Peptides against a protein of PDB entry 3JWR. Designs and how they scored, part 314

Target 1, 323 residues: chain A of PDB entry 3JWR
Amino acid sequence: TRELQSLAAAVVPSAQTLKITDFSFSDFELSDLETALCTIRMFTDLNLVQNFQMKHEVLCRWILSVKKNYRKNVAYHNWRHAFNTAQCMFAALKAGKIQNKLTDLEILALLIAALSHDLDHRGVNNSYIQRSEHPLAQLYCHSIMEHHHFDQCLMILNSPGNQILSGLSIEEYKTTLKIIKQAILATDLALYIKRRGEFFELIRKNQFNLEDPHQKELFLAMLMTACDLSAITKPWPIQQRIAELVATEFFDQGDRERKELNIEPTDLMNREKKNKIPSMQVGFIDAICLQLYEALTHVSEDCFPLLDGCRKNRQKWQALAEQ
Target 2, 298 residues: chain A of PDB entry 3JWR as posed
Amino acid sequence: TRELQSLAAAVVPSAQTLKITDFSFSDFELSDLETALCTIRMFTDLNLVQNFQMKHEVLCRWILSVKKNYRKNVAYHNWRHAFNTAQCMFAALKAGKIQNKLTDLEILALLIAALSHDLDHRGVNNSYIQRSEHPLAQLYCHSIMEHHHFDQCLMILNSPGNQILSGLSIEEYKTTLKIIKQAILATDLALYIKRRGEFFELIRKNQFNLEDPHQKELFLAMLMTACDLSAITKPWPIQQRIAELVATEFWEQGDQVGFIDFVCTQLYEALTHVSEDCFPLLDGCRKNRQKWQALAEQ

## One batch from the design tools (peptide; made by RFdiffusion4, then SolubleMPNN)

Design b2_p24_8_s4 (from b2_p24_8, 19 letters changed)
Fold by OpenDDE base, seed 4:
Structure b2_p24_8_s4 (fold): chain B 323 residues (1-323), chain A 24 residues (1-24)
Amino acid sequence: as target 1 above (323 residues)
Amino acid sequence: EEEERRRRERERLRRLAEREFYSL
């Protein structure tokens, strides 16, 4: 395609020029082409292209295929969200120095997972999918969308000309797919809430050990969630804009819940309760975010900008909630 | 006992707040 030719022929700027090592990164001013160039840079600077012998054209095609399989009519859970999740992963690996704690296969899997974790997202949560009796709800009992996202990821990885994993051995391929699946499934906040207590307790007791395979898996799950939620850590103007996108998507779901399911939406998805957004954001930060970024910062102090950003945004949302 | 009661109540309130976000 013309898009592929343009991407494959383009000079890929440095990570410094693209600012993709910054936790404060914003994609708002980037074109779709520039987001793809950033993604190439992430793979390159993580040594994934070299170590796994990726053909440049195949990587370009894969990136464009992933991007194409995000819906354009979804306000938040689109390519830009996946791209920002991957950028936060890249920043956590590089600037946060987590790269040194992980294998190349784990890094490969996490980056693929971050880009793929919301593939074909429909702008509705698992509860809506279940209540609407969608065919996906018949296939999966729990983490319905996350299973679908993984299936889409696998489909793309196996598609002709998109096989970025073709340089891997059979065992490396199996390992990578296992980690990708676990990482995508970990983005279900219900699973996060269920598992995070174990992680926090290991940190609190100073018993956290990445050499333990179970603790490694747990850490990768927590890291995925930290990147997926990283909008809450962004500089205030960026945070506000992303919060508006999230609210838009949630209100669209709430409107559909009223219309299609005859259900009163929760406050979070109720357009009539938009004035509660600041207080809900404070609640979200306190209930979900703060402890995660505290624990992540304990694993790697260089991740502190995520925690600091989250704390600053809490203060901003609290000030708005008091008005 | 009172401190443990307060701890349990804080944990209960936290879990209630968490339930709002389970389906995000």
Scores: peptide ipSAE 0.343, ipTM 0.792, DockQ to the pose 0.106; fails the geometry check
Fold by OpenDDE base, seed 3:
Structure b2_p24_8_s4 (fold): chain B 323 residues (1-323), chain A 24 residues (1-24)
Amino acid sequence: as target 1 above (323 residues)
Amino acid sequence: EEEERRRRERERLRRLAEREFYSL
């Protein structure tokens, strides 16, 4: 395609030029081509291209294929969300110094997972999928969408000309797919809520050890969630804009819940309760986000900008909730 | 036979759930 030719021939700017190591990064000013260039840079600077012998054209095709398999009519859970999740992962690995704590296979898996974790997202949550009796709800009992995202990820990875993992051994490939699956499934907030207590307790007791395979898996799950939720850490103008996208998508779901399912939406998805967004954001930060970024910062102090950003945005949302 | 039926049904459900997969 012309897009592939353009991407494959383009000079990939440095991570410094692209600012993709910054936790404060924003994609709002970036074209789709520039987001793809950033993604190439992430793979390159994490040594994934070299270590796993990725062909440049195959990587370019894979990135464009991933991007193409996000829906354009979804307000938030689109390519830009996946790209921002991956950028946060890259920043956490580089600036947050988590790279040195992980294997190359884990890093590879996390980056692929971050980019792929919401593939073909439909702008509705698992509860809607279940209640709508969607075919996906018949395929999967729990984490319905996350299973679908992984299936989509696997389809792309196995598609002709998109096989970025072709340089891996059979064992490395199996390991990578296992980690990708676990990482994508970890983006189900229900699973996060279920597992986070173990992680926080390990941190609290100073018993956290990445050499333990179970704790490693737990950490990768927490790191995925931290990147997936990273919009909450962004500078306030960016946070507000992203929160509007999230609200738009949730309200679209709520409108569909009324029309298609004949149910009253929850406050979070109720367009008529837009005035509750600030207080709901405070509640979300307190219930879900703060402890995660605190714990992540305990694993690597260089991740502090995520925690600091989350705290700052909590104050901003609280101030709006008091108006 | 029952496993094959379940497999075919899962494949059918996947096809119904899958949007046109776009590979470049």
Scores: peptide ipSAE 0.197, ipTM 0.810, DockQ to the pose 0.022
Fold by OpenDDE base, seed 5:
Structure b2_p24_8_s4 (fold): chain B 323 residues (1-323), chain A 24 residues (1-24)
Amino acid sequence: as target 1 above (323 residues)
Amino acid sequence: EEEERRRRERERLRRLAEREFYSL
């Protein structure tokens, strides 16, 4: 395609030029081509292209295939969300120095997972999918969408001309897919809430050890969630704009819940409760976000900008909730 | 006993808040 030719022939700017190592990064000013260039740079600077002998054209095609399998009519859970998740992963690996704690296969898996974790997202949550009796709800009892996202990821990875993992041994390939699956499934907040207590306890007791395979898996899951939620850490103008996108998508779901399911939406999904957004954001930060970024900062102090951003945005939302 | 009750209540409120966000 013309898009593939343009991407494959383009000079890829440095990570510094693209600012993709910054926790404060925003994609709002970037074209789709520039987001793809950023993605190439992430793979290159993490040594994934070299270490796993990726063909440049295959990587370009894969990136474009991933991007194409996000819906454009979804306000928040689109390519830009996946791209921002991957950028936060890249920043956490590089600027946050987490790269030094992980294997190349783990890094490869996390980056693929971050880009793929919401593939074919429909702008509705697992609860809606379940209540609407969608065919996916018959295949999976829990983490319905995350299973679908992984299936889409696997489909793309196995598609002709998209096989970025062709340079891996059979063992490396199996290991990578296992980690990708675990990482995508970890983005289900229900699983996060279930597992985070173990992680926080290990941190609190100073018993956290990445050499333990179970603790490694747990850490990768927490890191995925930290990147997925990273919009809450962004500079206030960026965070507000993303919160508006999230609210738009949630209100669209709530409108569908009323119309299609004849149910009253929750406060988060209820357009009539737009005035509660500031207080709900404070609640979200306190219940979900703060402890995660505190624990992540304990694992790597260089991740502090995520925690600091989250704290600053909490203050901003609290001030709006008091008005 | 009162501190433990307050801790349990905070944990309960936290779990309730968590349930509101399970579907994000």
Scores: peptide ipSAE 0.344, ipTM 0.795, DockQ to the pose 0.109; fails the geometry check
Fold by OpenDDE base, seed 1:
Structure b2_p24_8_s4 (fold): chain B 323 residues (1-323), chain A 24 residues (1-24)
Amino acid sequence: as target 1 above (323 residues)
Amino acid sequence: EEEERRRRERERLRRLAEREFYSL
């Protein structure tokens, strides 16, 4: 395609020029082409292209295929969300110095997972899919959408001309797919809430050890969630804009719940309760976000900008809730 | 006893908030 030719022939700017190592990064001013260039830079600067012998054209095609399999009519869970999740992963690996704690296969898997974790998202959550008796709810009992996202990821990876993993051995390939699946499934907040207590307790007791395979898996899951939720850490103007996109998508679901399912939406998804957004954001930060970024900062102190951003946004939301 | 009661109430409120966000 003309898009592939343009991407494959383009000079890829440095990570410094693209600011993709910054925790404060914003994609708002970037074209779709520039987001693809940023993604190429992430793979290159993590040594993934070299270590796994990726062909440039195959990587370009894969990125465009991933982007194409996000819906444009979804307000928040689109290509820009996946791209921002991957950018936060890249920043955590580089600026947060987590790269030195992980294997090349783990890094490869996390970057693929971050870009792929919401593939074909429909702008509705697992609860809506289950209550609407959607065909996907018959295939999977738990983490319905996350299983679908992984299936879409696997389909793209196996598609002709998109096989970025063709340079791996059979054992490396199996290991990578296992980690990708675990990382995508970890973006289900229900699983996060179930597992995070073990992680926080290990950190609190100074017993956290990345040489333990179970603790490694647990850490990768927590890191994925930290990147997926990273909008809450962004500078206030960026945070406000993203919160509007999230609210738009949730209100669209709430309107569908009322119309299609005859269910009164929760406050979070109720358009008439827009005035509760500030207090709900404070609740979200306190219940879900703060302890995660505190624990991540304890694993690597260079991740502190994520925690600091989250704390600053809590103060801003609290001030709006008191108005 | 009052400090333990406040701790239990904070934990209850946290669990309620967690349930609201399970479906995000």
Scores: peptide ipSAE 0.328, ipTM 0.790, DockQ to the pose 0.111

## One batch from the design tools (peptide; made by RFdiffusion4, then SolubleMPNN)

Design b2_p25_3_s1 (from b2_p25_3, 13 letters changed)
Fold by OpenDDE base, seed 5:
Parts: structure tokens; sequence; C-alpha cells
Structure b2_p25_3_s1 (fold): chain B 323 residues (1-323), chain A 25 residues (1-25)
């Protein structure tokens, strides 16, 4: 209640003051209140508050509810990750000029999805959930955690005093929820790997068309992944610090795999193999990241800072791998 | 690769094959 009162009464600084249009943005110096203020600014500057008649108090409560449903004992997949994903989405929409290519409902859905995409993340991957025979693994056959994240998102959106979508028509509401679900599910990297080839081929052949509903859905999925992975694009000091958080979470999983499942962890999750992090980061950039940011930059040249950041960090990681 | 191992878990054989091809490039 005190946090809500403080947030709802606060003057929301401009996007320029908050630097939330910058692809180089860092949240490390921000308080939880400031991250919530940034989030309000994102909704406001995307015209979502006005266009969908959001009550300020309801939006504030919803943001705080989303933040509260991230775990504090998870090193990386916490509120700050979701906030940074949403900030990258905002920067891609504004500075990357992707806003002009999307409908207001798509923008609304993407921003909600970015903030919600890892709700109640447990600091372990889908493989661990499956191998540990967790109850969630009985509910869903694939993308176990992403389905759970969407369920949490839906729960919050329907909670009393958190209904930021109450100004939508029934059809707009259904459309928005469909896009949110698709966007959250798209953050499963296994689905990204499965679908990205179609996207890259459309780009390569110059056949990419956002007026095609299937290609639109595909693009929204790729954009979500690009924002979710955007830590790899950050200025080197920021990237290095985030990589430490990721490694910490992976090592915590590896330690649990040894203790709870009596299995040897993969090198990525093995604390004893931390010296391989630089080479693994190069491999990750080459296998997963580069082509995505190249394709995104082809859709909108103003997204180039993401690609440039990824290339620069590849060079830095490669230099460390050679030492 | 460590990335292949991580991403292949719970992935379909077709996606796993595609991942191997990608990581070999």
Amino acid sequence: as target 1 above (323 residues)
Amino acid sequence: SELEEELSLGVTPEVYAALKELLAQ
C-alpha cells in the first residue's frame, strides 16, 4: 500500500530524462520505484494509457503486482530482467521505429508480454523442471515455464484493481490476450530455433511482409526474442555484469542438478568450468544472437545499435577466450 | 557444444538437427 501510494503520487519523468529510449540503457543504478516510473513512462509514451483509457492507479497497481510476482532469490530471471526486456522493447518501438509497423493492440500486447514473460521464474530451465518431475511438467508437454508465465500474467490481469485492459472491447481483449500468449511462448528458445529459419529466409528473399498475418506473428515472436536476449547487445561493462548474473543462476542450477538429481551438469551450468564462459559466450552469439539482430536491422535499420553491440561484445568475449 | 546440449534438452529431433548444423558453422 505504501509503495502504491508513493508510485501513484510520483511525477513521472520524461523518457529522455529516464534514458529509456537508449539501447545502451542500464537499470543497475535504479531503485525499484524508478523501474516502476520507467514502466509508467513506457505505457504513456506509447499512447497506451490514453488509447485504452487506463486508470493511473490501476496501471501502478498492475506494475507493482507484476514486480511482486518475480522471485527475489533468482539471480537473473527476476524483475530486473523483465524490466530490461520491456525497456529494450520500448527502445525498439521508439528509437528502432518499429512502432510505426505495428497496431496499438500489438504494441500493448508486446509491452505486457515483455514485463510478464518470466513471471514466477524459478531460476531453472524447462529441462530441469521436466527431469525433476515437477508438477508443472505434468500440465504442459512443451514450453513448460512459458505456459506458466502466461498463466501468471493472465491471473494478474484479471485480479481486482489490476485490470489494465478493462477499457478494451471484448474483441480487442481477446486479440490482446492471444498476442500476449504467443509472445510469451515465443521466448522459449527451442521455439525460436524452430521458427527463425522461416523468418531469415523471408528476409533473405526480400519477401518479408508485415501485412501477412502469419509473417506478423512470426515477426512479433522474433522481436520478443531479440528483446529477451538484449543483454548481449549492451555496452561491455553492462554485458559483463549481466553475464555474471546469468552464470550465477546457471551454476546454481548445476549445483542443484548434482545435489537433487545426482547428475553431472553441462559445462554451461558447471561452476568448475567457469573458465569456459568466454568461449561459450562466443558460441552463443554466433549460434543464436547475430543472425537475429542482423535480420531485425534489415526490417528496421534504426535497430542497428543492437547488432553493433552484439558484434562488439563478441570481439570482447573472443579476446578473453584467447587468454 | 555446451549450448547444443542445453538447447537440445526437450527439443524435437528436427530442431536438434538444425541446432547441430548451426553450431557447426
Scores: peptide ipSAE 0.017, ipTM 0.440, DockQ to the pose 0.134
Fold by OpenDDE base, seed 1:
Structure b2_p25_3_s1 (fold): chain B 323 residues (1-323), chain A 25 residues (1-25)
Amino acid sequence: as target 1 above (323 residues)
Amino acid sequence: SELEEELSLGVTPEVYAALKELLAQ
């Protein structure tokens, strides 16, 4: 395609020029081409292109295929969300120095998972999919959309001309796919809530050990959630704009719940309760986000900008909730 | 809290269930 030719021929700017190592990164000013160039730079600077013998054209095609399989009519869970999740992963690996704690296969899997974790997202949550009796709800009992996202990821990885993993051995390929699956499934907040207690207790007791395979898997899951939720850590102007996109998508679901399912939406998805957004954001930060970024910062102190950003945004949302 | 329950219901039913279990501890 013309898009593939343009991407494959383009000079890829440095990570410094693109500012993709910054936890404060924003994609708002970037074109779709520039987001694809940033993605190439992430693979290159993590040594994934060299270590796994990726062909440049195949990587370009894969990136464009992933981007194409996000819906354009979804306000938040689109290519830009996946791209920002991957950028946060890249920043956590580089600036947060987590790269030195992981294998190349784990890094490869996490980056693929971050880009792929919401593939074909429909702008509705698992509850809506279940209540609407969607065909996907018949395939999976739990983490319905996350299973679908992984299935889409696997389909793309096995598609002709998109096989970025073709340089791996059979054992490396199996390991990578296992980690990708676990990482995508970990973006289900239900699984996060279920598993986080074990992680926080290991940190609290100073018993956390990345050499333990189970603790490694647990850490990768927590890191995926930390990147997926990273909008809450962004500088306030960026956080506000992303919160508006999230609210738009949730209100669109609430409108559909009224119309299609004849149910009253929750306050979070109710357009008429927009004034509750600040207090709900404070509650979300306290219940879900703060302890995660505290624990992540305990594993690597260089991740502190995520925690600091989350704390600052909590204060901003609290101030709005008091008005 | 009621707010935590409302937020969890807005995400998934499983989050709501898991949060209730956590808050009951």
Scores: peptide ipSAE 0.007, ipTM 0.407, DockQ to the pose 0.104
Fold by OpenDDE base, seed 2:
Structure b2_p25_3_s1 (fold): chain B 323 residues (1-323), chain A 25 residues (1-25)
Amino acid sequence: as target 1 above (323 residues)
Amino acid sequence: SELEEELSLGVTPEVYAALKELLAQ
C-alpha cells in the first residue's frame, strides 16, 4: 500500500527527538504516521529489531496491521490508547530502568502485548458483552475481551508479511506467545484486583524476587496494568482530555444499556452523573492506582514520575470534587 | 476488525490449531 511505502521509506527520528522516553509524553500533536515512526523507534532502541532479525518492511506492515485493527468509532480504546500504553512501557523500560531487570524475550512480549492488548475493542466492557449475550460471551467465561484481543494479536502475528517473530526459534516463539497471552489477560482489572495483594505483600515484606518465575510473571502483569492505566499519571491538561475520552466511551455504553438492554447504568456509565466524575476519579486513584505506582517505584525508583503524576492528579480531581 | 476478513483467509489450519491450543491453556 502507499501507506506502507511511505512508512518503510521514512527516516525514523531519534527517541530524544520524538520524546518517547518521557513519562509526560503526549500523542495529541502526532499524525498516525508519526505514531508508527515512534513505534519503529521503540523496537529499534530496545534492540528487538537486531536481536530477533526483524525485516524493516515486515515490522512496518505489522505496525500498520495492528493500527488498522483498532476501531475508529471508539472514543478511548483505540490505536492511540494502545500506542500510549506501549510508549509508557518504553519509558518504564528505558527511563524507569526496568529493561535491565528483564530478558529480551520478556521485553519483546511486553511491547507486542502493549500495542495489541485492546485489538478490536468495541467500546464496551466484559459485563456488557455478557449481558447482551454476544457470541464472544459463549466462547469465554472470564476476561472475554482480553481473550479476543489475544486472538486478534495472534492472527496478525501469523498473517503473511506480518511475521515479526519469524527469526525466533520454536522455543523462543512459544515463550514469547505465552508471555504475550499472560500480559494481555493481565489487563483485565478483575484479574489485577485478584492478584495485586500477593505483589503488594511481597514488596511490603521485602521478599520480592524477580529470579522467582512466579514473581516474575506477577511483576509483568503489574507492569502491564501500570502502563495501561498510565493516563492517570500524565500532566493535568493531558489527564483531563483523556478522562473526557474515557467518560465519552462509558456514557456511550450507558446509553446503549438503557436502549438495548433496558437497564439503568451505573454512575460511571451514566451521562446524567457527569458531575460525579471528579469524585469517581479520586476513588479510582485511591482504590486502584496509588498502591500500584508505589509498588512499581519500590521495584525501580526511576519510575517515581508515574507515582508523582498520579498524586498530583489526585489533588486536582479532589479540588474539583469540592466545588 | 477491518482486517479480520483478510486475516481469516490468510490463517492456515496449523495457525488455527495452535491458536486453539494456546487459548485452551
Scores: peptide ipSAE 0.026, ipTM 0.613, DockQ to the pose 0.019
Fold by OpenDDE base, seed 4:
Structure b2_p25_3_s1 (fold): chain B 323 residues (1-323), chain A 25 residues (1-25)
Amino acid sequence: as target 1 above (323 residues)
Amino acid sequence: SELEEELSLGVTPEVYAALKELLAQ
């Protein structure tokens, strides 16, 4: 395609020029082409292109295929969300120095998973999919959308001309897919809530050890969630704008819940409860986000900007909730 | 799933077709 030709022929700027190592990164000013260039840079600077012998054209095609399989009519869970998740992963690996704690296969899997974790997201949560009796709800009992996201990821990875994993051995390929699956499934917030207690307890007891395979898997899950939720860590102007996108999508779901399911939406998805957004954001930060970024910062102190950003945004939301 | 296991070993045209059919629902 013309888009592929343009991307494949483009000079890829440095990570420094693109600022993709910064935890404060924003994609708002970037074109779709520039987001694809950033993604190429992430793969390159993580040595994934070299170590796994990726063909440049294949990588370009794969990135464009992933981007194409995000819906444009979804306010938040679109390509830009996936891209920002991957950028946070890249920043955590580089600036947060987590790269030194992981294998190349784990890094490869995490980056693919971050980009792919919301593929074909429909702007509705698993509860809506289940209650609407969507065909996907017949395939999976739990983490319905996350299973679908992984299936989409797998389909793309195996599509002609998109096989960025073709340089891997069979064993490396299997390992990578396993980690991708686990990482995508870990983005189900219900699974995060279920598993985080074990992670926090290991940290609290100073028993956390990345050499333990189970603890490694647990850490990768927590890291995925930390990147997925990373909008909450962004500088306040960015955070506000992203929160508006999230609210828009949630209100769209709430409107559909009323119309299609004849139910009153929760406050989070109720357009009439817009005035509760600040207090709900404080509650979300306290219940879900703070402990995660605290624990992540304990594993790698260089991840502190994520925690600091989260704390600053909590203060801003609290100030708005008191008005 | 069995399909995921087959895909992990290598996507045959048949498995790929089955995946597309499953995902088209």
Scores: peptide ipSAE 0.026, ipTM 0.566, DockQ to the pose 0.021

